# Designs tried in a protein design run: peptides against a protein of PDB entry 3T6J. Part 248

Target 1, 375 residues: chain A of PDB entry 3T6J
Amino acid sequence: PIVESYIGFIESYRDPFGSRGEFEGFVAVVNKAMSAKFERLVASAEQLLKELPWPPTFEKDKFLTPDFTSLDVLTFAGSGIPAGINIPNYDDLRQTEGFKNVSLGNVLAVAYATQREKLTFLEEDDKDLYILWKGPSFDVQVGLHELLGHGSGKLFVQDEKGAFNFDQETVINPETGEQIQSWYRSGETWDSKFSTIASSYEECRAESVGLYLCLHPQVLEIFGFEGADAEDVIYVNWLNMVRAGLLALEFYTPEAFNWRQAHMQARFVILRVLLEAGEGLVTITPTTGSDGRPDARVRLDRSKIRSVGKPALERFLRRLQVLKSTGDVAGGRALYEGYATVTDAPPECFLTLRDTVLLRKESRKLIVQPNTRLE
Target 2, 372 residues: chain A of PDB entry 3T6J as posed
Amino acid sequence: PIVESYIGFIESYRDPFGSRGEFEGFVAVVNKAMSAKFERLVASAEQLLKELPWPPTFEKDKFLTPDFTSLDVLTFAGSGIPAGINIPNYDDLRQTEGFKNVSLGNVLAVAYREKLTFLEEDDKDLYILWKGPSFDVQVGLHALLGHGSGKLFVQDEKGAFNFDQETVINPETGEQIQSWYRSGETWDSKFSTIASSYEECRAESVGLYLCLHPQVLEIFGFEGADAEDVIYVNWLNMVRAGLLALEFYTPEAFNWRQAHMQARFVILRVLLEAGEGLVTITPTTGSDGRPDARVRLDRSKIRSVGKPALERFLRRLQVLKSTGDVAGGRALYEGYATVTDAPPECFLTLRDTVLLRKESRKLIVQPNTRLE

## One batch from the design tools (peptide; made by RFdiffusion4, then SolubleMPNN)

Design b2_p24_1_s1 (from b2_p24_1, 15 letters changed)
Fold by OpenDDE base, seed 3:
Structure b2_p24_1_s1 (fold): chain B 375 residues (1-375), chain A 24 residues (1-24)
Amino acid sequence: as target 1 above (375 residues)
Amino acid sequence: PEPAYSVPSQVSPLLPVHETPLVD
């Protein structure tokens, strides 16, 4: 089997300012079967990028076809194991040498090793379906998240010589209807400008891309899902996201008004967006568990995913991208922090729900790194 | 002993922060 590895200062999630990388390293082996699906996704990437809800002028001028591989991790050194990776993080290297997307397949498998009786916050009718499709749906989500999430969108830049990478006279901001009024200057980066929200904001954008594009039949076909199975995968993917948004409250510290995990913050934001859409798309209902203590249920109306959910996500995702492209930190921060705010305001009463989430918190799962051999 | 990681209920994909692209 093919062995892959990397080592170095890679991810900046642990830096409050999103700039300094944590030292990481891994060794993994290629899962050929799953990698083949991702290769098909890569082959369709350029076309799928056109399905994203922003003008082509806000998309990359040229898509560099990356490698996308499913990996089974043998060893990982770091503070946590991701489900997927897009490397390198340095734009100069990405432009000159390209980039790779990887899905850590065996990590995904372990993450969802929850017994039915311990599965929290879902309706009973959804539990079996969730258990059946959580793995496959997450494969879809990770693939889209990495390749078309992080791999999409253009930053408007003025270089050191004063040249723009966009036509100032013709490019229109779809949100304002006006010409582009802000951009990144020489030396400015995504992280430097958006700072404390940069990582979570980008993760939110990537997750939103996943949810949005998983509705596309071609995507599901690439992963081998058709008919009722495809619809179930979609449903479970969206259900998983809204559930994750609730679970995310564990990672919020009310006393500090701080989020401790970028992806979880992102998922909470998405939950808020979908709740705001209304019309019974998502409902969170406080309940009483069999033990007499607080519990909750998340319900997603399958029939409203396309009619209510998709348009809401479209608008939100477009706005995320436009603000990112234009380097509009003020607008971006206002939008993102608005949805990331956790209060006890009705009807959701998120701080109260947080108490419920903490009460129902699952035991921490341990991932033990495996061995492999050649025969 | 093999390294072990404690993970939340859902693992998260990680992707790097983009630097400003170079102007062609």
Scores: peptide ipSAE 0.034, ipTM 0.523, DockQ to the pose 0.106; fails the geometry check
Fold by OpenDDE base, seed 5:
Structure b2_p24_1_s1 (fold): chain B 375 residues (1-375), chain A 24 residues (1-24)
Amino acid sequence: as target 1 above (375 residues)
Amino acid sequence: PEPAYSVPSQVSPLLPVHETPLVD
């Protein structure tokens, strides 16, 4: 088998300022079969980038073709095992040497291991479909999230010599209809400007890219899905996201008005966007469980994903990108924190729903090192 | 990478944030 490993101070999620890396390390083996699917996605990346809802002027001038590999983890040392990794985290190295995308396939498999009887907040009619397609839908989402999510979008920059990486006279902001009014200056980075919301905001953008592009038939074909199967994968992917947005409430601390997990905050934001779209696309209904205690159900109308969901996500995703590209921290923070706000206001009553989520909380899974053998 | 969706008691796996190059 092909063995891959890395060790070092890599991820900064535990640093409130997003600067200091936490020590992390793993040893893994390459899953060749799944890696082949990601390679096909990479081969189509430049074409798929054109499907994103922003002008080409807001997209990277050149797509740096990354390696994309699926890995089965043998051992992992760190505070948490990611589903995917993009390295290196240093921008200068990414620009000069490129980057590598990694999907931790067997970690995803563990995440898939949900017993039907323990599957919360779904309609009974959706549970079997969800169980069947959760894995495949995650593969699609992870691939899109990493490659075309994190791998997309241009930052407008003025360098130390005063030169711009965009034409100030011709580039138009699609949200305002005007010329570009803000950009990153020398020494400014995404993390330095957006600071406390940078990680979650970027994850939200990447997740949104996944949902948006998974609607494209070519994407599903790359992963081997056509016809009814492709539609089911799409449905379950979107259903997963809206459910995750509800589950995310566990990671909100009302007393401190803060989020403890960047990805979960991102998923809650997406849920809010799709709820705002209205028209019966997403419905969260408080219920009573068989135990007589509070419960809830999330319903996604399959027939409205393209007609209602896609346009809503398109507008939101475009706004995320435009604000990111222009370094508009004030606008970006206003947008993102607006959707990330958790109150008990009707009709959703999210703080009340949070109590329900906590009540239905399942035990944390233990992930242990697998046994391996050569045959 | 897609973070795993977990039940409330589970911490979803993190996805690394790719720092976007300032110049491309």
Scores: peptide ipSAE 0.027, ipTM 0.510, DockQ to the pose 0.066; fails the geometry check
Fold by OpenDDE base, seed 2:
Structure b2_p24_1_s1 (fold): chain B 375 residues (1-375), chain A 24 residues (1-24)
Amino acid sequence: as target 1 above (375 residues)
Amino acid sequence: PEPAYSVPSQVSPLLPVHETPLVD
């Protein structure tokens, strides 16, 4: 078997400023079958990047072909076990040397394991479909999230010599219609500028890329889905995201007005964006469970994903990227924190829904080191 | 000549399955 490992100070999610890495390491075995799907995605990456909703001037000048591998984890040391990884975490290295994407296949398998009777917040009619396609749709989401999410976008920079990595006279901000008015100066970084929102903001961008691009037939074909199956995978991926946005409320602390998980905050933001789109795309309905206690149902109208959801997400995702590229911290913070705000205002009453989420909270799944044998 | 990408940025680019929440 092909063995892969990494070790060091890698992820900074525990740092409120997104800068200091925690010590992490894993040992894993390559899953060749799953890796083949991601390799096909890599082969299409350059073309798929062009499908993202920003001008080429806001995309990387040169595409560097990354590696993408599915791994079965033997051991993992860290505070959190990811489904996917994109490394290195330095944009300069990503631009000059490339990057590697990893999917932790057996970790995903554990995450996919769900029992119908324990599945919360879904309509009965969606449960079987959700169970069937959650795994496959999540594979799609992870691939897009890591490769085309974190792997996309350009930062506008003025170097120490005063030179720009973009043409100030010709590059236009698609949101304002004006020339670029802000950029990263020498010594400024993504995390240094965006600070407390940097990690969650980037995760939100990456998740949004996943939802947006999973609508593309080529993406579904790469993962082996066509026809009705492809549509079901799309539906379940979007359904999973809006459900995750509701579940995310567990990680909000009302007393401190803060989020304890960057990814969960990101998913809540996406939920808010899709709710704002209106037109019956997403509906969260408070209900009463069979136990007589509060419950809720998330409904996603699949017929409105492309007509209502995609345009809303497109606009939002473009704004995220433009604000990131231009280093517009004020605009970025206003946008992101606006959607990340949790109140009890009607119609959603998110603080009330949070109580329901907490009431229906499942026990945390534990991943234990597996045994491996050769046959 | 390609423009230099001298913008150091660190984002933890991962999709978590199981994470320990941050301490409030």
Scores: peptide ipSAE 0.027, ipTM 0.512, DockQ to the pose 0.075; fails the geometry check
Fold by OpenDDE base, seed 4:
Structure b2_p24_1_s1 (fold): chain B 375 residues (1-375), chain A 24 residues (1-24)
Amino acid sequence: as target 1 above (375 residues)
Amino acid sequence: PEPAYSVPSQVSPLLPVHETPLVD
């Protein structure tokens, strides 16, 4: 087996100042099969990028193939296990020397292992399917999210010499029909411009890319799914996302009007987008649990994913990208914060649903070091 | 009692690497 490991003071999330690293280490085995799928995805990335709902002028001029490896973790020493890791964390090194992406595949499988009777917010008819395909669908989602989500899109830039990385005369904003009117100036970055929404916004874009591109047959083929299985993977991926959007309410603090987790905020935004699409695509129904306490059910109409969901997501995703590319902070903030707003307005009554989500909160999973052997 | 080591039910993917914009 191919063994990978790392150890040291790496992540600084627990430092109030975001500077000091927490001691962390893992030993993992390369999942060759999953890594091969990611390699195929990377190999197809240039073509798949063309399927994204923005003009080529809003896409990177040259795709740089990243290294992506799927790892099965044998042991992880740390305060928490991520779904993926990007190292090093030093920006200068990332820029000059590059970086490595790893997916902790078996961690995802364990993290999502839920007993059927404890699985919240799903219709009974969906539970078995969800349990069966949650892992595989998430692999698809993460792969797309990382490689084609975060790996996609172009920032329009004017350098210190006044030169543009785009043709001002010919590039048209697909949302406005006009020439490009804003861009990043020298010294401006995504984070510096979009600030408080930058992380969540980007995660939302990446998640949206995942949902959007998972509909492409080639993507499912890369991951080894065809026919009914492919359709089930798609369905569960979308179902998982809309469910996650509901679960996201746990991470909203009404008193402070803020979100505590960028990815969950992103997932809530996507839920809002898909709810806005209407036509019965997504339905959240408050119910009463067997214990007589509030519960809820999320329903996704499979038959409307392509007809209703895809167009809605397409429009939204294009807007996200266009606003990102042009550095339109005002427009981007207005769009994103609009969807990220949590109120108790009908029909969803999200604040009320939040109470239900908190009431039905699942326990954290215990992760135990596995055994492995060669045959 | 809370387990010694646990992971959230929700996992987070990677954050993007943000670089200074360059003009090609």
Scores: peptide ipSAE 0.029, ipTM 0.535, DockQ to the pose 0.082

Design b2_p24_1_s2 (from b2_p24_1, 13 letters changed)
Fold by OpenDDE base, seed 2:
Structure b2_p24_1_s2 (fold): chain B 375 residues (1-375), chain A 24 residues (1-24)
Amino acid sequence: as target 1 above (375 residues)
Amino acid sequence: PEPAYAVPSQVSPLLPVHETPLRD
């Protein structure tokens, strides 16, 4: 077996300012079969990057072929076990040296194991489909999230000598129609500028990339899905995201007006974006459970994913990228925190929904260290 | 020569399945 490992101060999720890495490490074995799918995704990455909703001037100047491997984790040390990893966590290195993508396959498998009777907030008609395609759709999402999410986008930089990595005269901000008015100065980084929102903002961008690009037939083909199966994978991926946005409320602390988990905050933001799109795309309906206590149902209109969802996500994702590229912290914070705000305002009444989410909270899954044997 | 734009940025590129929430 091929063994991979990493160790060090890697992820900064536990740092409120997104700067200090938490000590993390794992030992894992390569899953060759799943890795082959990701290799195909890597082979298509350069082309797929062009499908992202920003001008080439906002994308990396040079495509660097990354490594992407699916791993079965033997041991993991850290405060949380991710489904996917993109390293290094330095944008400059990602742009100049490349990056490595990892999917933790057996972690995903555990996440896929949901009993129908315990599946919350979905309509009955969606439960079987969700159970069937959650795994495959999540594989797609993780692949896109890591490779084309975290692996995409350019930061506009002025170096210490005053040189720009973009043409100030010709590059136009697609949101404003004007020349670029802000950039990263020497020594400024994504984390240093965006600070408290940097991690969650980036996760939101990466998740949005996943949702956006999973609509592309080539992506589904790479993962072996065609026809009706491909459409079901798309539907379940989007459904999972909107459901996750509701579940995310568990990680919001109203008293402190803060989020305790960056990815969940990101998913809530996406939910808000898709709700704002309106037109019946996403509906969250408070209900009463069989136990007589509050419940809720999330509905996603499959027929409106492309017509309503995609354009809404496109605009949002473009804004995320443009604000990121230009180092526009004020604009970025206004946008992101606006969608990340949790109130009890109608029609959604998110604080009330949060109570429902907490009431219906599932027991935390425990991942136990596996053993290996030769057969 | 393309200027090596070193933008030191730290991005947390993980999809957590089971992340321990930050303690309030």
Scores: peptide ipSAE 0.025, ipTM 0.499, DockQ to the pose 0.075; fails the geometry check
Fold by OpenDDE base, seed 1:
Structure b2_p24_1_s2 (fold): chain B 375 residues (1-375), chain A 24 residues (1-24)
Amino acid sequence: as target 1 above (375 residues)
Amino acid sequence: PEPAYAVPSQVSPLLPVHETPLRD
C-alpha cells in the first residue's frame, strides 16, 4: 500500500484570526480506485477552471498540475478530521510550487451511516435519494472544493518593487466595469487582510465552486455519472448543501454573534444566497414532528437548480472572487457578514429555526481509528 | 518583464464532515 502522512502546523481554523495553524497529523493509505477519479478531474482542471465565473485575468497565471489522491485514514491527530485537504495553505507556494489535494475517503464514508429514520430536515420523498447519493455527491463536491475551489483564483499583488502581477491598464473589474483599484501589497496575505472571515469566506468560495461546477456535464462524466444518475448526484449535492446550511445553525452562538465552525458558517451563507434567489428554489418549512415538537423541512426544487440556483450562485461566487482578488476587505466583509448574519427576521426566522435544529440534533458520531492488516 | 507574484497568502483548504464537532 501507498502510505501518506503529514504533520505540523497546518490548518488555521482554530485561530479566530485565521492565521495561526493548529498542530495536527495523519497517517493514511492511498485508495487507488478512488484516486483514479480524482486524477481524471486533475486532467480536466485547467479546462474546468475556465468555466468559473470570473475573467481569466482573475485566475492564476499558470496552471500547475496538482496531485490528488483519495486516502483512507488510519490515524488522525487533531481537533477535527477533515473530508478533504488542499496543501500547502500558502497561495504563493501554490502558485509557484504547486499543491496537493487529498480526499479522506473513509471519513466521508462515516457521514453516510445515517439511518433513514434519523435523517432530519428532509422531505420523505428525498430521504432515500439522499441516502443513496450522498456519498457519490460528496466525492464530487470534495474534489471540486479542493482542486478547483481552493485551487482557483488569483490575488492581485503589488510587490516590494512596485510591480503588479496584473496589467493595471487592461484588467477590468467585472463587477464595477472599472480598472482594478485595490490589491494586496507586499507582506499582505489573505488571512492578514480578511482576518476573522478569511477562513470561512474561503470555504464558502470553495463550496460554491463545488456546487457551481458540479452542474457541468464533464464533471459528472469524470466521476462516472450519466443521465438520470448525474442529475440525481447534482440534486443531492445541492440538497445536502442547503440542508447543511440549516444544520449550521447549531454552530452559531447568538449571544456572542459568533460562528464556531467556519465551514458550517460558509454553508449557512450559501443557504442564504440560494434563499435570496427566491422563486421557490429553496424552502424551509417549520413543521411539527411526530413527537409533537418543532421540526423543519428543507425543500430544494430540482427543476430550478439551473434556472434559478446557478445564476444566483454565479453572481455570488464571482463577487466572492473579485473581492478576494482585489483585497477589498470592506466589500468582502460587507458581503459575507451580510449573508452570515443570523436573525429572527421573517420569513425564515433563523434564530427560531436554530432552536429546532438544536432540538433535533443527532447523536454525535464518534470516529474510531481503524486498523489494517496485510493478508 | 513578467508580472510578479510575491505575496504570500494562507488559505484554509479544509472540508470537514458536516457533523464536525464544535471548535474551541
Scores: peptide ipSAE 0.028, ipTM 0.518, DockQ to the pose 0.080; fails the geometry check
Fold by OpenDDE base, seed 5:
Structure b2_p24_1_s2 (fold): chain B 375 residues (1-375), chain A 24 residues (1-24)
Amino acid sequence: as target 1 above (375 residues)
Amino acid sequence: PEPAYAVPSQVSPLLPVHETPLRD
């Protein structure tokens, strides 16, 4: 088998300032079958980028084709095992050496171990579909998230010599209808400008790209889904996201008005966007569990994903990208923190729902390193 | 074949956050 490994101070998302990496390392084996799907996705990436809801002027001038590999982890050392990784995390190295995307396939496979009786916040009619398609839908989402999410969008930059990487006279901001009025200057980075919201904002953008592009038949075909199966994968992917947005409340600390996990904050933001779309797309209903204690149900109307959900996500995703590209921190912060605000305002009463989420919280997962054998 | 896991609770796989590079 092909063995891959990495080790070092890599991920900085636990640092409040996003600067200091924590120690992480793994040894993994390449899953050739799943890697082939990601390779097909990579082959279609340039075309799929054109489907994203921003003008070509806000997209990369040239798509840098990365390596994308599915890995089965043999051993992992760190505070948490991710589902996908983009490395290196240093911009200078990415520019000179390139970058690699990986999906930790057997980590994703843990989704198949979900017990029906422990599956919270879903309607009974959705549980079987969710169990069946959670894994496959995650493969789709991770692939899109990493490759076309993190891999998409252009930052407008003025270099140290005063040169721009965009035409100031012709490029128009699609949100304002005006010429570009802000950009990144020399020494400014995404993280340095957007600071405390940078990580979560970017994850939100990447997740949104996943939801948006998973609606494309070509994407589903790449992953081997067609017809009713493809529609079920789409449904479960969106359902998983809105459910995750509810689950995210666990990671909000009301007393400090802060989020403790960037990805969960991102998922909550997406939930808020889809709730705002209205028209019965997403419904969160407080219920009473069999134990007589508070519970909740999330319902996603399948028939409204394309008609209601997609347009809402399109508008939101475009705004995220435009604000990111132009380095508009004030606008970006206002938009993102607005959706990330957790109150107890009706009709959702999110702080009350948070209590329900905490009440229904399951124990932390235990992932054990597998043994391997040759056959 | 893909490995299978038996876990006692629900899991929600996370993606790591990486630095967003400048894009041309």
Scores: peptide ipSAE 0.029, ipTM 0.495, DockQ to the pose 0.086
Fold by OpenDDE base, seed 4:
Structure b2_p24_1_s2 (fold): chain B 375 residues (1-375), chain A 24 residues (1-24)
Amino acid sequence: as target 1 above (375 residues)
Amino acid sequence: PEPAYAVPSQVSPLLPVHETPLRD
């Protein structure tokens, strides 16, 4: 078997300042079959990037083909196990040496081995489908998230010599219809400009890319899904996201108006976007559980994903990218924080729903190191 | 040459499954 491993101080999510890495390490075996799918995704990446809802001028000028590998993890040491990773985290190294994407495939499989009777917030008729396709759909999502999410978009930059990496005369902001009026100056970075929202904003963009591009037939084909299966994968992927948006409320602290997890905040934002789209696309219904206590159900109308969901997400995702590219912090913050705000306003009453989410909170799963053998 | 876009360093490009949230 092909063995992959890494170890070191890698991720800084647990550092409030985003500077200090936490010790992390894994040993994994390459899943050749799934890796082949990701390789096909990589091979199609340049074309798929063109499907993203922003002008080519807002996309990277040159596509650097990264490595993408699916891994079956034998052991993972750290405070949290990611589903996907992109390394290294150093910008200078990414620019000069490239980067590697990995999907922790078996982690996904284990994480979603939820018993049907314990699966919260879904309609009964969706539970079996959800259980069946959660893993495969998440593989799709992770692949798109890492490769085409984090791997997409261009920052408009003026270098120290005053030169621009874009044509100021010809590039038009698709949101305003005007020439580009803001950019990153020398020494400015995404993180430095967007600061407190940078991580969550970027995760939101990446997740949105996943949802958006998973609708593309070529993507589903790459992952081996066709016909009804492809549609089910799409449905479950979107359903998982809207459910995740509800679950995200666990990670919101009302007293501090604070989100404690960047990805969950991102997922809540996406939920808000899709709720705003209306037309019965997403419905959250408070219910009463069998125990007589509050519960809730999330419904996603699969027939409206393409007609209602996609356009809504398209507009939102384009705005995210445009604001990111132009370094428009004010606009970006206004947009993102607007969707990230949690109130108890009708019809959703998110603070009340949060109470329900907390009430129905599942215990954290423990993942135990497996063994493997050659046959 | 135009500067290449890179993923922000402070944004760990990962999708967590089981992550301990930050403290308030």
Scores: peptide ipSAE 0.026, ipTM 0.522, DockQ to the pose 0.073

